# Peptides against a protein of PDB entry 3JWR: the designs that were tried, part 279

Target 1, 323 residues: chain A of PDB entry 3JWR
Amino acid sequence: TRELQSLAAAVVPSAQTLKITDFSFSDFELSDLETALCTIRMFTDLNLVQNFQMKHEVLCRWILSVKKNYRKNVAYHNWRHAFNTAQCMFAALKAGKIQNKLTDLEILALLIAALSHDLDHRGVNNSYIQRSEHPLAQLYCHSIMEHHHFDQCLMILNSPGNQILSGLSIEEYKTTLKIIKQAILATDLALYIKRRGEFFELIRKNQFNLEDPHQKELFLAMLMTACDLSAITKPWPIQQRIAELVATEFFDQGDRERKELNIEPTDLMNREKKNKIPSMQVGFIDAICLQLYEALTHVSEDCFPLLDGCRKNRQKWQALAEQ
Target 2, 298 residues: chain A of PDB entry 3JWR as posed
Amino acid sequence: TRELQSLAAAVVPSAQTLKITDFSFSDFELSDLETALCTIRMFTDLNLVQNFQMKHEVLCRWILSVKKNYRKNVAYHNWRHAFNTAQCMFAALKAGKIQNKLTDLEILALLIAALSHDLDHRGVNNSYIQRSEHPLAQLYCHSIMEHHHFDQCLMILNSPGNQILSGLSIEEYKTTLKIIKQAILATDLALYIKRRGEFFELIRKNQFNLEDPHQKELFLAMLMTACDLSAITKPWPIQQRIAELVATEFWEQGDQVGFIDFVCTQLYEALTHVSEDCFPLLDGCRKNRQKWQALAEQ

## One batch from the design tools (peptide; made by RFdiffusion4, then SolubleMPNN)

Design b2_p22_3_s2 (from b2_p22_3, 14 letters changed)
Fold by OpenDDE base, seed 5:
Structure b2_p22_3_s2 (fold): chain B 323 residues (1-323), chain A 22 residues (1-22)
Amino acid sequence: as target 1 above (323 residues)
Amino acid sequence: SEEEEAQELAAIEDALEEFAGQ
């Protein structure tokens, strides 16, 4: 395609020029082509292209295929969300120095998972999919959308000319797919809530050890969630704009719940209760985000900008809730 | 179970609402 030719022929700027190592990174000014160039740079600077013998054209095609399989009519859960999740992962690996704690296969899997974790998202949560009796709810009992996202990820990875994993051994390939699946499933906030207590207890007791395979898996799950939620850590103007996109998508779901399911939406998804957004954001930060970024910062102190950003945004939302 | 996931999602939503109501 013309898009593939343009991407494959383009000079990829440095990570410094693209600012993709910054936790404060914003994609708002970037074109779709520039987001793809950033993604190539992430793979290159993580040594994934070299270590796994990726063909440049195949990587370019894969990135464009991933981007194409996000919906354009979804306000938040689109390519830009996945790209920002992957950028936060890259920043956490590089600037947060987490790269030194992980294997090349784990890094490969996390980057693919971050880009793929919301593939074909429909702008509705698992509860809506279940209550609407959607065909996907018949296939999966738990983490319905996350299973679908993984299936879409696998479909793309196996598509002609998109096999970025073709340089891997059979065992490396199996390991990578396992980690990708676990990482995508970990983005279900229900699973995060269920598992986070074990992680926080290990941190609190100073018993956390990445050499333990179970604790490694737990850490990768927590790191995925930390990157997925990383919008809450961004500079306030960026955070506000992303919160508006999230609210738009949630209100669109609430409108569909009224119309299609004949139910009253929760306050979070109720357009009529938009004045509660600031207090709900404070609640979300306190209940979900703060302890995660505290624990992540304990694993790597260089991740502190995420915690600091979250704390600053809590203060900003609290000030709006008091108005 | 589907019931546990629905309860966990409801608990997330309820937790968000409980904090929004304070």
Scores: peptide ipSAE 0.022, ipTM 0.607, DockQ to the pose 0.258
Fold by OpenDDE base, seed 2:
Structure b2_p22_3_s2 (fold): chain B 323 residues (1-323), chain A 22 residues (1-22)
Amino acid sequence: as target 1 above (323 residues)
Amino acid sequence: SEEEEAQELAAIEDALEEFAGQ
């Protein structure tokens, strides 16, 4: 395609020029082509292209295929969300120095997972999928959308001309797919809530050890969630704009719940409750985000900008909730 | 279980609402 030719022939700017190592990064000014260039730079600077013998054209095609399999009519859970999740992962690996704690296969899996974790997202949560009796709810009992996202990820990875993992051994390939699946499934907040207590207790007791395979898996899950939720850590103008996109998508779901299911939506998804957004954001930060970024900062102090950003945004949302 | 995870997600949503109501 013309898009593939343009991407494959383009000079890829440095990570410094693209600012993709910054936790404060914003994609708002970037074209779709520039987001793809940023993604190439992430793979290159993590040594994934070299270590796994990726062909440049195949990587370009894969990136464009991933981007194409996000819906354009979804307000938040689109390519830009996946791209921002991957950028946060890249920043956490580089600037947060987490790269030094992980294997190349784990890094490869996390970057693929971050880009793929919401593939074909429909702008509705698992609860809506279940209540609407959607065909996906018959295939999967729990984490319905996350299983679907992984299936889409696997489909793309196996598609002709998109096989970025073709340089891996059979064992490396199996390991990578296992980690990708676990990382995508970990973006289900229900699974995060279920598992986070073990992680926080290991940190609190100073018993956390990345050489333990179970604790490694737990850490990768927590890191995925930290990147997925990273909008809450962004500079206030960026945070506000992303919060508006989230609210738009949630209100669209609530409108569908009223119309299609004849149910009253929760306050989070109720357009008439827009005035509760600031207090709900404070609640979200306190219940979900703060402890995660505190624990992540304990694993790597260079991740502090995520925690600091989260704390600053809590203060901003609290000030709005008091008005 | 599936019901437990759906209940946990609902509990997260409810917890977010309870925090918004305090």
Scores: peptide ipSAE 0.023, ipTM 0.619, DockQ to the pose 0.262
Fold by OpenDDE base, seed 4:
Structure b2_p22_3_s2 (fold): chain B 323 residues (1-323), chain A 22 residues (1-22)
Amino acid sequence: as target 1 above (323 residues)
Amino acid sequence: SEEEEAQELAAIEDALEEFAGQ
């Protein structure tokens, strides 16, 4: 395609020029082409292109294929969300120095997973998919969308001319796919809630050890969630804008719940409860986000900007909730 | 209070469980 030719021929700017190592990064000013260039830079600067012998054209095609398999009519869970998740992963790996704690296969898997974790997202949660008796709910009982996202990821990775993993051995390929699957499934907040207590307790007791395979897997899951939720850590103007996108998508679901399922939506999904957004954001930060970024900062102190951003946004949301 | 925080946490966990389809 012309898009592929343009991307493959383009000079890829440095990570410094693109600011993709910054935890404060915003994609709002970037074109789709620039987001693809940023993604190439992430793979390059993580040494993934070199270490796994990726062909530049194949990587370009794969990125464009991933981007194409996100829906444009979804307010939040679109290519830009996946791109921002991957950028946060890149920043955590580089600026947060998590790269030094992981294998090249784990890094490869996490970056692919971050970009792929919401593929073909429909702007509705697992509860809606289940309650609507959608065909996907017949395929999967739990983490319905996350299984679908992984299936889409696998489909793309195996598509002609998109095989960015072709340089891997059979064992490396299997390992990478296992980690990708686990990382995508870890973005189900229900699984996060279920597993986070073990992670926090290991940190609290100073028993956390990345040399333990189970604890490594647990850490990769927590890191995925930390990147997926990273909008809450962004500078306040960016956070507000992203919160508007999230609210739009949730209200669209609530409107569909009323119309299609004949149910009253929860306050989170209820357009009439828009005035509760600030207090709900405070609650979300306290219940879900703060402890995660605290624990991540204990694993690597260089991840502190995520925690600091989360704390600052909590204060801003609290001030709005008091108005 | 710690009890109010625990109730708020539980309500958010319940909302997230409802959100997650559990």
Scores: peptide ipSAE 0.022, ipTM 0.617, DockQ to the pose 0.063
Fold by OpenDDE base, seed 3:
Structure b2_p22_3_s2 (fold): chain B 323 residues (1-323), chain A 22 residues (1-22)
Amino acid sequence: as target 1 above (323 residues)
Amino acid sequence: SEEEEAQELAAIEDALEEFAGQ
């Protein structure tokens, strides 16, 4: 395609020029081509292209295929969300110095997972999929959408001309797919809530050890969630704009719940409750985000900008909730 | 089960709403 030719022929700017190492990064000013260039830079600067012998054209095609399999009519859970999740992962690996704590296969898996974790997202949560008796709900009992996202990820990875993992051994390939699956499934916030207590307790007791395979898997899950939720850490103008996209998508779901399911939506998804957004954001930060970024900062102090951003946005949302 | 996941998501949403109401 013309898009592939343009991407494959383009000079990829440095990570410094693209600012993709910054936790404060915004994609709002970036074209789709620039987001793809950023993604190439992430793979390159993590040594994934070199270490796994990725062909440049294959990587370009894969990125464009991933981007194409996000829906354009979804307000938040689109390519830009996946791209921002991957950028936060890249920043956590580089600026947050997590790269040195992980294997190349884990890094490869996390970056693929971050880009792929919401593939074909429909702008509705698992609860809606279940309550609507959607065919996907008949296939999967738990993490319905995350299983679908992984299936889409696997489909793309196996598609002709998209096989970025073709340089891996059979064992490396199996390991990578296992980690990708676990990482995508970990973006189910229900699974995060179930598992986070173990992570926080290990940190609290100073017993956290990345050499333990179970604790490594737990950390990768927590890191995925931290990147997935990273919008809450962004500078206030960016955070506020992303929160509007999230609210738009949630209200669109609530409107569908009323129309299609004949149910009253929760306040989070109720357009009539828009005035509760600031207090709900404070609640979300306190219930879900703060402890995660605190724990991540204990694993690597260089991740502090995520925690600091989250705390600053809590203050901003609280000030709006008091108006 | 799907019921358990819906309950978990509902519990997350409820927890977020409870925090919003404080």
Scores: peptide ipSAE 0.023, ipTM 0.612, DockQ to the pose 0.253; fails the geometry check

Design b2_p22_3_s3 (from b2_p22_3, 15 letters changed)
Fold by OpenDDE base, seed 3:
Structure b2_p22_3_s3 (fold): chain B 323 residues (1-323), chain A 22 residues (1-22)
Amino acid sequence: as target 1 above (323 residues)
Amino acid sequence: SMEAEAKELAEIEDLLEEFLGQ
């Protein structure tokens, strides 16, 4: 395609030029081409292209295929969300110095997972999928969409000309797919809630050890969630704009819940409850986000900008909730 | 306290039910 030719021929700017090591990064001013260039840079600077012998054209095609398999009519859970999740992962690995704590296969898996974790997202949550009796709800009992996202990820990875993992041994391939699956499934916040207590306790007791395979898996799950939720850490103007996208998508779901399911939406999904957004954001930060970024900062102090951003946005949302 | 932890868990579950629809 013309798009592939343009991407494959383009000079990829440095990570410094693209600012993709910054926790404060924003994609709002970037074209789709620039987001793809950023993604190439992430793979390159993490040594994934070299270590796994990725062909440049195949990587370009894969990125464009991933981007194409996000829906354009979804307000938040689109390519830009996946791209921002991957950028946060890249920043956590580089600026947050987590790269040195992980294997190349784990890094490869996390980056692929971050880009792929919401593939074919429909702008509705797992509850809506269940309540609407969607065919996917018959295939999976829990984490319905996350299983679907992984299936889409696997489909793309196995598609002709998109096989970025073709340089891996069979064992490396299996390991990578296992980690990708676990990482995508970990983005189900229900699983996060079930598992986070173990992580926080290990940190609190100073017993956290990445050499333990179980604790490694747990950490990768927590890191995925931290990147997936990273919008809450962004500078306030960016946070506000992303919160508007999230609210738009949630209200669209609520409108569909009324129309299609004849149910009253929850306050989060209710367009008429827009005035509750600030207080709900404070609640979300307190219940979900703060402890995660605190724990992550204990694993790597260089991740502090995520925690600091979360705290600053809590203050901003609290000030709006008091108005 | 176990009660405070249970309340926090319930608030989280309610919040998750809102966010996740579970």
Scores: peptide ipSAE 0.024, ipTM 0.649, DockQ to the pose 0.127
Fold by OpenDDE base, seed 4:
Structure b2_p22_3_s3 (fold): chain B 323 residues (1-323), chain A 22 residues (1-22)
Amino acid sequence: as target 1 above (323 residues)
Amino acid sequence: SMEAEAKELAEIEDLLEEFLGQ
């Protein structure tokens, strides 16, 4: 395609020029082409292209295929969300110095997973999919969308001309796919809630050890969630704008719940409860986000900007909730 | 306290019900 030719022929700017190592990064000013260039830079600077012998054209095609399999009519869970998740992962690996704690296969898997974790997202949560008796709800009982996202990821990875993993051995390929699957499934917030207690307890007791395979897996899951939720850590102007996108998508679901399911939506998805957004954001930060970024910062102190950003946004939301 | 943790957990569950629709 013309898009592929343009991407493959383009000079990829440095990570410094693209600012993709910054935790404060925003994609709002970037074109779709620039987001693809940023993604190439992430793979390159993590040495994934070299270490796994990726062909440049194949990587370009894969990126464009991933981007194409996100819906444009979804307000938040679109290519830009996946791209921002991957950028946060890149920043955590580089600026947060987590790269030195992980294998090249784990890094490869996490970056692919971050870009792929919401593939074909429909702008509705698992509960809506289940209650609407969607065909996907017949295939999977739990983490319905996350299983679908992984299936889409696997489909793309195996598509002709998109096989960025072709340079891997059979064992490396299996390992990578296992980690990708686990990482995508970890973005189910229900699984995060179920597992986070173990992680926090290991941190609290100073028993956390990345040499333990189970603890490594747990850490990768927590890191994925930290990147997926990273909008909450962004500078306040960025955070506000992203929160508006999230609210738009949630209100669209709530409107559909009323119309299609004949149910009253929760406050979070109720357009009439827009005035509760600040207090709900404070609640979300306190209940879900703060402990995660605290624990992540404990594993790597260089991840502190995520925690600091989260704390600053909590203060801003609290100030709005008091008005 | 265990009560504070239980209350926080309940608030998390309520928030999760809102987010997860369960």
Scores: peptide ipSAE 0.024, ipTM 0.631, DockQ to the pose 0.075
Fold by OpenDDE base, seed 1:
Structure b2_p22_3_s3 (fold): chain B 323 residues (1-323), chain A 22 residues (1-22)
Amino acid sequence: as target 1 above (323 residues)
Amino acid sequence: SMEAEAKELAEIEDLLEEFLGQ
């Protein structure tokens, strides 16, 4: 395609030029082509291209295939969300120095997972999928969408000309796929809530050890969630804009719940309760986000900008909730 | 059981939807 030719022939700017090492990064000014260039830079600077012998054209095709398999009619859970999740992962790995704690296969898996974790997202949550009796709800008992996202990820990875993992041994391939699956499934916020207590307890007790395979898996899950939720850490103008996208998608779901399911949406999904957004954001930060970024900062102090951003945005949302 | 785990996760998801804004 012309898009592939343009991407494959383009000079990829440095990570410094693209600012993709910054926790404060914004994609708002970037074209789709520039987001793809950023993605190439992430793979390159993490040494994944060299270590796993990725062909440039294959990587370009894969990136474009991933981007193509996000829906354009979804307000938030689209390519830009996946791209921002991956950028946060890259920043956490580089600027946050998490790369020094992980294997190359784990890094490879996390980056693929971050880019792929919401593939073919429909702009509705698992609860909606279950309540609508969607065919996917018959295939999976829990984490319905995350299983679907992983299936889409596998489909792309196995598609002709998209096989970025072809340079791996059979064992490396199996390991990578296992980690990708675990990482994508970990983006189910319900699983995060279920598992986070163990992680926080290990941190609190100073018993956290990344050499333990179980604790490593747990950390990768927490890191995925931290990147997935990273919009809450962004500078306030960016946070506000992203919150508007999230609200738009949730209100679209609520509108569908009314029309298709004949149910009253929750306050979060209710367009008529837009004035509750600030208080809900404070609740979300307190219940979900703060402890995660605190724990992550304990693993690596260089991740502090995520925690600091989250705290600053909590203050901003609280000030709005008091109005 | 897988069914019990699925139910627990669904309950957590419902709680998230009702109270946590995402």
Scores: peptide ipSAE 0.203, ipTM 0.815, DockQ to the pose 0.584
Fold by OpenDDE base, seed 2:
Structure b2_p22_3_s3 (fold): chain B 323 residues (1-323), chain A 22 residues (1-22)
Amino acid sequence: as target 1 above (323 residues)
Amino acid sequence: SMEAEAKELAEIEDLLEEFLGQ
């Protein structure tokens, strides 16, 4: 395609020029082409292209395929969300110095997972999929959408001309796919809630050890969630804009719940309760986000900007909730 | 069992929706 030709022929700017190592990064001013260029830079600067012998054209095609398999009519869970998740992962790996704690296969898997974790997202949560009796709800017992996202990821990775993992051994390939699956599934917030207690307790007791395979898996899951939720850490103007996108998608779901399911939506999904957004954001930060970024900062102090951003946004939301 | 885990996760999801919706 013309798009592929343009991407493959383009000079990829440095990470410094693209500012993709910054935790404060915003994609708002970037074209789709520029987001693809940023993605190439992430793979290159993490040494993934070199270490796994990725062909440039294949990587370009894969990126475009991933981007194409996000829906354009979904307000939040689209390519830009996936791209921002991957950028946060890249920043955490580089600026947060987590790269030095992980294997190249783990890094490869995390970056692919971050870009792929919401593939073909429909703008509705697992609860809606279950309540609507969607065919996907019959295929998977839990984490319905996350299983679907992984299936889409696998489909793309195996598609002709998109096989960025072709340079891996069979064992490396299997390991990578396992980690990708675990990482995508970890973005189910219910799984996060179920597992986070173990992680926080290990950190609290100073017993956390990345050499333990189980603790490594747990850490990768927590890191994925930290990147997925990273919008909450962004500078306030960016946070506000993203919160509006999230609210739009949730309200669209709530509107569908009323029309299609004949149910009253929860406050989070209820357009009529827009005034509760600030207090709900405070609750979300306190219940979900703060402890995660605190724990992540204990693993790597260089991740502090995520925690600091989250705390600052909590203050901003609290101030709005008091009005 | 996988069914028990699925039920637990569904309960957590419901709690999350209720909590975040308050």
Scores: peptide ipSAE 0.205, ipTM 0.813, DockQ to the pose 0.670

